Peptides against a protein of PDB entry 5H65. Designs and how they scored, part 121

Target 1, 294 residues: chain A of PDB entry 5H65
Amino acid sequence: QYLERTPLCAILKQKAPQQYRIRAKLRSYKPRRLFQSVKLHCPKCHLLQEVPHEGDLDIIFQDGATKTPDVKLQNTSLYDSKIWTTKNQKGRKVAVHFVKNNGILPLSNECLLLIEGGTLSEICKLSNKFNSVIPVRSGHEDLELLDLSAPFLIQGTIHHYGCKQCSSLRSIQNLNSLVDKTSWIPSSVAEALGIVPLQYVFVMTFTLDDGTGVLEAYLMDSDKFFQIPASEVLMDDDLQKSVDMIMDMFCPPGIKIDAYPWLECFIKSYNVTNGTDNQICYQIFDTTVAEDVI

## One batch from the design tools (peptide; made by RFdiffusion4, then SolubleMPNN)

Design b2_p14_5_s4 (from b2_p14_5, 4 letters changed)
Fold by OpenDDE base, seed 5:
Structure b2_p14_5_s4 (fold): chain B 294 residues (1-294), chain A 14 residues (1-14)
Amino acid sequence: as target 1 above (294 residues)
Amino acid sequence: AFVFGPLEPFPLPP
């Protein structure tokens, strides 16, 4: 899209909603710890949620491990089941169900595993070896997703989460609706299981200054602004360093703002009403970090 | 490892 550049002083005087192209310096940003900005966003109800911590997941999986897999639900047309009894931890039973494609087990890099009674560590180990892992539990008539507070799908180091408010969970046998049982696209898995998938997003507040005025702009973006997926950054040190480097370039520590680079971006204004208080807010959109800056 | 805090409330667009 093409918009003429507008100075911040002019924008601050105008009514919302409007779209602007601006050129400004990043005076400051929040939160300071960049990865505190990584959140989960529901595209349907628009709630923002924290990414669960390892400790939270440990509790969920420990609770799941207290329940014994139901023998009646093992070895169906959809999956082959294997059971292990741990030597430690009171001999807990772990069931792994290998999902078949048309009755045939796919290669490990294409195989979906359903896990009952696994710890976080065990699940992570399996997710590194196999294409996809779903933590499940034995329901009354079928396997069911363990808990939406935990990932519904783990692929490598990526944890996919679902919205508790918007999801209406269906049993595991609904995976039969998927014609291709090798690719395991997260959105397709979510749809089959009645899950509204949450999106990883960077949530940040930028304080922008162009010398004519100062404006706070909201950034909520999954992968366009940094050209780095929010879904991958938490588990990848190199991506973390890249984001930090980008922010340091925009807002160098220990340097005067006069020496800061100019940032060109699009912002949109919108009205927010809290009781009797009417406020105009701003959001960054359709903006990416330029390659020459990186 | 990053330290995460609670969500800071921000007025979202309608």
Scores: peptide ipSAE 0.029, ipTM 0.548, DockQ to the pose 0.330
Fold by OpenDDE base, seed 3:
Structure b2_p14_5_s4 (fold): chain B 294 residues (1-294), chain A 14 residues (1-14)
Amino acid sequence: as target 1 above (294 residues)
Amino acid sequence: AFVFGPLEPFPLPP
C-alpha cells in the first residue's frame, strides 16, 4: 500500500498508535559503539539482555570445571564418553561426550559434543574443530545443560543463548527425539531441551531530523535493517566494518548535517506509560538499507 | 549513497 510522506512536525502532534512514512536525515545515533548495540531478545517475554562477555563465561565454566563428571552417566546409547585428567589444577577431569547418530559416531564436522568440566578456551577450541558443542553438567539421573547464563549451543564462533524466564529445561537424553543427529539446528536443539532461544538484535536509537522537526526512533532488528545478522557481527571483523561504514555514510563524522543524505523509512508511534507519566515513542519498522537508485 | 527503504508494503492505519 502507498503511504504519503508525513513531515516530522505533523507526526509529533498526532496521537499514537500510528504508522508513518518519513524522509529525514540521521542527525545522530546511540550507542556509538557497535558492541553496545547488540543485545539478546526473547521472542516470548520480550526481555532484552546483554550478551555475556568473555569474563562472564570464564567464571561460569571455571565453576563448572570444579565438578567431577559422574561416571554413571558416561557411555549411553546417545553418546560415547572420553575422560581427560589434567596434570595441574588438582587433576581436573574433563569429559567429552560424542553424540551418536543411530548408534554410530558421525564425522567430526557433523558431530555434537557435550562438554563437562571444560574451560572456555577448551570449549572454543573444540567448537572450531567439531560441528557443535553443548556445555553440560552431571545431574542426578542424566546430563543436564550447564547454565542458561552460558550458551546452550556453540557452533564455530556463534553462541546460542536461551531465555531463563521462558525456558523449562529438560535433560540431555531428550536429544533422542531429534531424527537428524548431524545438522544440529539450533531451534531443534532448543526445542528438545525445553529452551526458548534468544535472538540477537541490533538495538539503537536514531535521532531523525527533516528540517521541520526532530524525533527519536527506536531500532530493534535482527538481520533485515543492515542485511547483516546481529548473531554474527560480534565475531566477524568484516561485518563490523560494513556496519560502521553504513553508519558513517548516514551520519558522517566531522561533517555538518546539511551534507547528510536523506533517508526514507517507516516509523510507528506507540504509547508508553511509566506510572503517571505517559509518552509517545517511535520505532523504525519494515525498513532496510539500500542504495539510492533515484 | 544509501537510504533507508521499505522492506515490504505495510497496511494503512485503521
Scores: peptide ipSAE 0.022, ipTM 0.513, DockQ to the pose 0.033; fails the geometry check
Fold by OpenDDE base, seed 1:
Structure b2_p14_5_s4 (fold): chain B 294 residues (1-294), chain A 14 residues (1-14)
Amino acid sequence: as target 1 above (294 residues)
Amino acid sequence: AFVFGPLEPFPLPP
């Protein structure tokens, strides 16, 4: 896409909606902390949600661990069940259900585990050893997803979440609808269980200044802007450092804006109604971090 | 050095 460069002072005088190419400096941005900029977005209802913290998950799984696995739901045609009793005073029961492919247990790197009564630590240990883990609980007639406030699927260090508003949960036996019970693609698992997957997104506000004017532009992006997946950044120190380095390069601390680099990007204007007030807002689009070719 | 740029290549103005 090619657009002529428009100065901010001209943009600020125009009606929305319109698309612009701009050359400006990043005066400031918010939030300053990376973990505050990563959110969960529903592609269906467009609700933005916070990514649950470890403490939040601990509470959910601790509560789930107070419930004993139902023996009647163990060892079905879909999965083989193994029960562990913890050595603590409570003797907590943990059930791990190994999902079979056509009655055969798959290799460990292709195996889906359903975990019942596990703590966050135990679940994470299993997800590091096996391909995929789903936290579950005993329902009336079948295993069910534990809680949509927790991940519906954990693969390594990646937590997959579902939308509470848009999802209509189905029991675990609906995984039988999957022809391939070895790859465990998150979207396929979600569809089988009636889950609308949430998308990890970077959410930031940039204050842009080209010397003619100043405007705030909204950024919502999953993996294109930084060329770093929002779904992985919270669990990878190197990726976090990379994002921080990029932002420090564009908005270097301790120096005046006159020394900041010029940035070229696309922004679109749109109308927002808040009660009786109508305002024009701006969003960054079709923009990525690139090397300066000059 | 990195800059913000377009996702797709665009022609430079003459």
Scores: peptide ipSAE 0.023, ipTM 0.480, DockQ to the pose 0.027
Fold by OpenDDE base, seed 2:
Structure b2_p14_5_s4 (fold): chain B 294 residues (1-294), chain A 14 residues (1-14)
Amino acid sequence: as target 1 above (294 residues)
Amino acid sequence: AFVFGPLEPFPLPP
């Protein structure tokens, strides 16, 4: 969509909702730390959530590890089960269920593991060896997802999370609905299990200044603005450096704003009701960092 | 390990 450039001073006087093309400098942005800007977003209810810390996951998996796997749920048509007893004083039992494809165990790189009673460390070790891992627990009649506060699927270093509010969890046997039990696409797994998957997003507030006015614009984007997936940035030092470099380029520290680069972007205005107060807010949309800048 | 902190609340579109 083509929009003519509008100065910020004019935008600030107009009613919402409207779309604008602007040319402005990034005076400042929040949060300053990249790790603080990465959130989980539900596409259905639009809730923003924090990415769980390792400590949070440790607690969840430690609690799960106190539960003994139900023998009656082992070795079904869907999966073959192996049980380990830890050498610690408690003799913790860990069950790993290898999901079969049409009754046959797939290759390790294509095999989905259901882990019951594993610690975060153990799960991470398995996810490094096997492409796909789901933390589970023994339900009444079937295995069930352990906890939506933990990843419903771990693939390599990527943790896939689901929305607690929007998900209606179904038992593990619903994975039978998947024709291809080798690729384990996160969205397909989520659909089978009744999970609304959360999306990793960059969430930032940009203070934009074009010399005529100043406004704050909200950025919520998964992979378009930086051309870097929010889902990968936390686990890749090079990607983190790239984002940091981009932000430093737009808003260089120790330099006056007069020397900042001009940025062209699209913003949309929208109305927000805070109690009895009506406020106009702005969001960046359909904007990507130019390749020449990075 | 990344230490995640809360963001300053920003009003979301309806």
Scores: peptide ipSAE 0.029, ipTM 0.509, DockQ to the pose 0.375

Design b2_p14_6_s1 (from b2_p14_6, 5 letters changed)
Fold by OpenDDE base, seed 3:
Structure b2_p14_6_s1 (fold): chain B 294 residues (1-294), chain A 14 residues (1-14)
Amino acid sequence: as target 1 above (294 residues)
Amino acid sequence: PLPKPTWTSTVDPR
């Protein structure tokens, strides 16, 4: 169905919900700092959450490190266990469980580690050497995920989080249901453990101006708009630079809006009720940044 | 030459 370009002044007068094609300039955007624009989104309950900071994770893992691994839960058919005792910290015990594939230990680059009692630093070191890491704790009868406030899965520098509201956690032995225990797909791991995975999203507010009117449009996108995954950007300097470059091109600092590029995109309007207040909001959708080389 | 950025719909508007 054909959508003609609509001036912002006309859009601002119309009822929601509707979809529009627009041509406008990006007058400004919020937040200005990239790390503030990256959030976690639940695809089921649609809750937006902050990405935990290192300090938050330190606390969680430090607390977990105060618990002693249960010897009865070591060395099952699913995993082989190795225990380390630290010289300091009153002899803290760290358990690393190496998940087996059909009873055989996989290569390091394909191996999933379950870590019990590890610090953030230790976990990060291991995640750089092995394919995947899950922080766990000793439950009553089985290993269990440590905390949904921490990643349920770490792969390299990527932290995978789950929704506390929508997840119903199952014990680690449920990983047995996975046929392939070499390519640890986050969605598969999540499903096995009863986790609803959260999605990294860019959340930004764009102030758009086409000369006829000004409106704020909200962007919530994981990987289409910038053609950069929100899940990777926080841990990759080059990707961060790329996003910054894009935003600088759209909204160049130090120059007047008259010199800004014209942008074409799709926005949709929707109604929002806040108490007794009814307002129309706008969201960018199905839009990708394109570059014309001149 | 400098790139000129454009936001483009991933869906055909027609």
Scores: peptide ipSAE 0.012, ipTM 0.492, DockQ to the pose 0.023; fails the geometry check
Fold by OpenDDE base, seed 5:
Structure b2_p14_6_s1 (fold): chain B 294 residues (1-294), chain A 14 residues (1-14)
Amino acid sequence: as target 1 above (294 residues)
Amino acid sequence: PLPKPTWTSTVDPR
């Protein structure tokens, strides 16, 4: 796609919707803190929601730990089950179900665990040793996903979430529909369990200034703009530092805007109506931060 | 501390 560069003063006078290529400086941005800019987005209903905090997950898993695993649901053709009793917390029962591939237990790096009664800490420890972890509970006739307020799938440090509004949960035995039970692709797991996966996104507002005009542009992006996945940044200090460094480069603190770098990007305009009020808004699209050639 | 890179925002070629 090719567009001629348009000054902001001209853009501000035009009707929406339109696409533009611009060259502007980042005067300011919000939110200022990275963790505030990372959200979950549903591709179906388009709802934006906050990423659950550790404290939120602790509550969910504590509640789940009050339930005793149903013995009748252990050791099926799909999984082998092991039960542990904790030394504290009134002898809490923890069930770990190791999902098999065609009746054979996979290697740890290929194995999906289903966990009942585990704490966040315990789940995280297991996720570092096995391919994937799903927090579950004993349902009436089968294991079921514990709660969509918690991750439906944990892979390493990546927490995969589902949309409560759009998902129609199915029982764990539906994982049998997966021919390959070693790769555990999040989308495949979600499909089998009736989950609409949420997407991690960076959500930011950029105030752009090219000397002819000033406008605010909305950024909603998963991994393209920063070339850093929003899904990984919250759990990786180095990635966080990288994003911070990028933003500091675009909008250096303590420096006058005249010395700011010029940014070339695409923006699109769109109409927003609220009652009788009609407003034109702008969104960044198809833009990536790249290393300077100079 | 990570080395400070030099970056520009460029259009994603599609």
Scores: peptide ipSAE 0.028, ipTM 0.552, DockQ to the pose 0.026; fails the geometry check
Fold by OpenDDE base, seed 4:
Structure b2_p14_6_s1 (fold): chain B 294 residues (1-294), chain A 14 residues (1-14)
Amino acid sequence: as target 1 above (294 residues)
Amino acid sequence: PLPKPTWTSTVDPR
């Protein structure tokens, strides 16, 4: 059915669920800081969680570095292993396992490294040189993923996370199931290791005002709304600037709302039950930022 | 010409 433009005052009086086309101004939005708007979302259990920051990862990798790599798990048909002893007072052992493709070591830009005992800094350094990095630990019979609180896969500046609730971790040797051991597609790696990958999403609340009424609309989007991937924005200054610029255009600082641009989008209403209280909420969907020429 | 920000829905209006 054709969706007519509906004023907010009318929408606010209607029952959910429904879909609407609206024309409104963005009075305000939350959160104001971009880094606070990026979350991890599980597609199965729908849990939203914070993206771990550097301090969180440091702790995890420091803990991992206290364990000595098991010599019995080195140099398998899947990977070649190299061990380093750090030149510090503790003599920390670091194992790097180079995953082979059909018994042959791939080029660096195609190679997956399994890192055991590495610090965040060391892992990041290696991820800049090689295609992919997986933090691992020595299990009973095989290497295993270190911790789902840390990335299960690092590719360049992108950290891939898994859902602790929905994942049933399998050992590293399950990577043998991958026919192509050069591309290291995150979803394929996740599947092989029993990981349900989390999705980066922008999570924001927009306060919309069309002069007839005001409502709050929820935004949860990975890459369509801003035409910027949520998975990359935290690690890219240019992308951050772009998002900031967009929001500044929608909500120009220092001027009155009367001068704000009119925006058109689609929103859907839905019911939320909190005990005995029924609330109608709104969510933006299938909407992208577009630029018109003035 | 200056850019004008707009939200555009990808939903088919029909």
Scores: peptide ipSAE 0.023, ipTM 0.551, DockQ to the pose 0.023
Fold by OpenDDE base, seed 1:
Structure b2_p14_6_s1 (fold): chain B 294 residues (1-294), chain A 14 residues (1-14)
Amino acid sequence: as target 1 above (294 residues)
Amino acid sequence: PLPKPTWTSTVDPR
């Protein structure tokens, strides 16, 4: 199977949907800032959302910290609870619930913590020491996930988010359904709690030019295009640098497009209807950045 | 030798 290369001028004249192999230069791209290109995507409803910033999370956890942990929900068969009272002006109470595996506390590197009333800073400190952290609050009869606007699971520096639209939250005791309470796989945790996990994706618009025509192509990809996970890039300076370097190589600043490298990729066309306006759009697919030796 | 960036399709859709 072979897809023949098609010039952009020919593509621009054809009806959608179709798939093409092209060879073109990256004239420009948007957004220019990496953090703006990383989004959260729901695999079920396909909604795109912004990744919450630190400031957003601070607000959520500060609000959560105004709520007092319910003593009635502490120390269950599922978890052992420890309570701290902060020495700050308000005497905030923080509850940490250590999830047990068959009644036994696992090692720190396998332990899931449920944090109630913690600040972002406190949560981050704990997530760096323990395997996994879930921000929670006291519900009527059980602990519940704090807020889907915040991560439902934090593992190290990785924040896992859920879709508000598609999720039907269940109480924390539903974690009992997990046979293995040591690995804490995000998808398993999500399933137990009725969460549809969001996926980190790179979302960018590329303006491609092969000398015969100019075409805008959409990129939505999690880890294939850059061979870098979108889920990790925001928290890793080296990965950020790598993406920036790649884009700078494709579209080098300060030089004319004639000196830009030629890029080969696949694009697909599709129809978009916006009211009475019908247009054909293009998306990059099945393409990975590769580096060749000159 | 300097690396040359290339967008390469990992799979052929056809």
Scores: peptide ipSAE 0.021, ipTM 0.506, DockQ to the pose 0.024; fails the geometry check

Design b2_p14_6_s2 (from b2_p14_6, 5 letters changed)
Fold by OpenDDE base, seed 3:
Structure b2_p14_6_s2 (fold): chain B 294 residues (1-294), chain A 14 residues (1-14)
Amino acid sequence: as target 1 above (294 residues)
Amino acid sequence: VLPKPTYTGTVDPR
């Protein structure tokens, strides 16, 4: 279906909500740092959250490591448990629970580990060797997820987070409901544990200029705009370089806007009301960077 | 209420 191109000056005069096709230059964008543009979004309550930093995770896991694993919760039908004692003065206990598939231990590349008392470093090392890792703690009658402020699932370098507001956590034994205990799909794990998974999103504000007017449109997108998953970009240098290259192409540093490329994209307008203040805002939607640009 | 998207665009820097 065809949508006519509308100049920004005309858009700025119209009521919301509406959809537009535009041709404009990217005068500027915020934030300038890629790591600041990656957020976590809840698809249910629509809350935006910061991705936890390494320091935040260190604190959570250090606190968890002060708790001793409950011996009564080791070695169930769901998992086999191994315990290590550190050689430091405190003698920290670390429990690794290997989740079984139909009563047998899977291969390492298909195995889910439940880790109790591990540091961030130890957890990351294990996640690189095994398929999946869940940080856990000893509850009263079962293992439980450690903390939704930390990942509920780590697969390689990808950290999967859950929404604190929308999740109603269930104990680890609920993983028994999963038929496939080898692939460990994040959404399936989340469902079993009562977690509403958060989505990684790029959040940026684009200042667009077509020579007739200037408007700000924000981008909130997971993987369509850049054709790069927001969930992977923070841990992949090549993907980071790709995003930086794209943004440098759209908004090249050190040159005047007259030399900037023209961008064809879609924006939608919407109303935002704060008390008596009514504002029209704009969002980029259904827009992808051209394949020949990547 | 946000409008429903009906189109797919492409950022073309040409």
Scores: peptide ipSAE 0.020, ipTM 0.618, DockQ to the pose 0.048
Fold by OpenDDE base, seed 1:
Structure b2_p14_6_s2 (fold): chain B 294 residues (1-294), chain A 14 residues (1-14)
Amino acid sequence: as target 1 above (294 residues)
Amino acid sequence: VLPKPTYTGTVDPR
């Protein structure tokens, strides 16, 4: 899209909602730490949530590991089950259920594992060797998703989360509705299990200054602005470095703003009501970092 | 090189 460039001083005087093209310098941004800017967003209820930390997941999986797998739920038409007993003094039982496609076990790179009683470390090890992993627990009549506070699906280093508010969980046997039981697309798995998947997003506030005025613009974006997926950045040091380099280029530390680069971007204004107070806010949209910058 | 305006789709404002 194309819009005429508008100075910030003019924008600040106008009513919302409107769209603008601006040329401004990034005076500052928050949060400064990248991990604090990555959130989970529900596309249905629009709630923003924190990405669970490793410690949070450890607690959830440790609790799950205290529960013994139900023998009655092992080895169904949908999956073959294998049980491991840990060598520790407690003799913890871990069940791995290998999901079959039409009664046949798929190749390891196409296999979905349902893990019951596994620790975070064990689950991560399996997810690195197999295509997909779902943490589960024994329900009354079927296996069920362990906890929506944990990933409903792990693929390599990517953790897929679901919205607690919008999801209506269904039992594991509902995976039978999937025609293709080899690709395990996250959205398909979510649909089968009644999960509304959350989206990883970058959430940042940019303070923009073009010499005529200063305004704060909100950035909420999954993979377009940086051309880096928010879903992968927390688990990839190189991607983190790339984002940091971009931000350092826009807002170089130890240098005066007069020497900062000029940024061209789109912003939209919108009204926010807080009680009796009406405020105009701004959001960056339809903007990406140029390829030659990286 | 600097941020470049291009259509990427919009998200709902907070």
Scores: peptide ipSAE 0.043, ipTM 0.685, DockQ to the pose 0.035; fails the geometry check
Fold by OpenDDE base, seed 5:
Structure b2_p14_6_s2 (fold): chain B 294 residues (1-294), chain A 14 residues (1-14)
Amino acid sequence: as target 1 above (294 residues)
Amino acid sequence: VLPKPTYTGTVDPR
């Protein structure tokens, strides 16, 4: 994509939709806190959702832990089950179901665990040792996903979420449709269980100034702009520091805008109708932070 | 210190 550079003053006078290449300074950005900029986006219904906080997940798993695993659903052809009774917490039962590949238990780094009755802490500990974890509950005839308000799949520190609006959940035995029961690709797991996976995205508003004009442009991006996955940043201090460093470089605190670096990027305009008001908005696209910035 | 425009694909806003 080759576009000639257009000054912001000219862009502000033009009708949408159009694509532009610009050179501007980042006067300011919102939100200022990184954790506030990370959202979940549905590729089908396009809703933006907040990433659940630890407290939210704790409540969900605590509620799930009040339910007793159904003995009739243990030890199927798909999985082997182990049951633990906690010494504390009124003797709650925790079931761990180890999913088999063609009747054989895979190695820990390839194994999917189905967790029933586990706390957030317990689930997190298991996800650090095993390839994949799915929080489940006992349904009428089969194990089922616990709650779409919680991750449907946890892989290490990565929490995969599904869209409540677009998903039509299917029982856990539908994992049998997966020929390879070792890799546990999130999209494949989602498809088998009737889940529309949500995408982690950075959502930010950039106020851009090139000296001829000022406009606000939205950034909605998963992993291309920063070259850092939005899905990993919340659980990785080093990645957080990297994003913060990049933003501080673009918009240095405590100095005048005249000293800010010039940024080159693509923006596209689009029309937004709010009642009787028609507004032109702008979005950053096809732009990556240069390697020399990192 | 410039973001480089590269073809990466885009998502529709909002």
Scores: peptide ipSAE 0.022, ipTM 0.601, DockQ to the pose 0.036
Fold by OpenDDE base, seed 2:
Structure b2_p14_6_s2 (fold): chain B 294 residues (1-294), chain A 14 residues (1-14)
Amino acid sequence: as target 1 above (294 residues)
Amino acid sequence: VLPKPTYTGTVDPR
């Protein structure tokens, strides 16, 4: 159905849920810092989580590195294992398990590594050389995912996370169910391991003003609004600059709102219950920054 | 049932 343009003053008087087409200026937005706007979203339980910081990951992997790999779990039909002993005072053991495809080790660019006892630095080094890395630990009878607070899969600079609430973790041997053991598609890996993958999303609040009224609308979007994946932006300076430029264009610093560009977008209203109070909220949907701006 | 938009909204600062 076609939506005609509705002024904000009219929208503010209407009950939810409804969909609207609007033309408004971006008076302001929150948060101002990009790293604060990128979250992890569960598509199943809809929880929003912070992206773990490097310091958080350091702690997790340091703890994992205190555990000695179980010799009984090395060198299975699924993977070949190599063990390193570090030269530090603790003599820490690190196990790298190279996942095989039908009993054959794949090329490095197609290889999945299971890392046991590695530090963040070591894991990052390996992820730069190999296609995919999964941090693991020795379970009772099989290797298991190390911790859902850490990435379940690292591919290059992209960290894939899983939902602690919705995931029912399965052991590493379940990777055998994957016919293709070369591409290591994150969703396939997640499915095999019983993980509900989290999605990177931009989460922002836009204060919109069309001269008739002011309305706050939420943006929760993975890759459609900016045409930039939220999953990549934190690790790419150029993408960060692009987002910053876009936002600066929408909301130029140091000038009056009268000079701001007009934005045409869709918003939907919905009801939110906060205790006994019913509040109407608004969310931007089906809206994309024009390609000429990017 | 909410109506579906017939086109995507656009944000063009130019």
Scores: peptide ipSAE 0.028, ipTM 0.644, DockQ to the pose 0.034; fails the geometry check

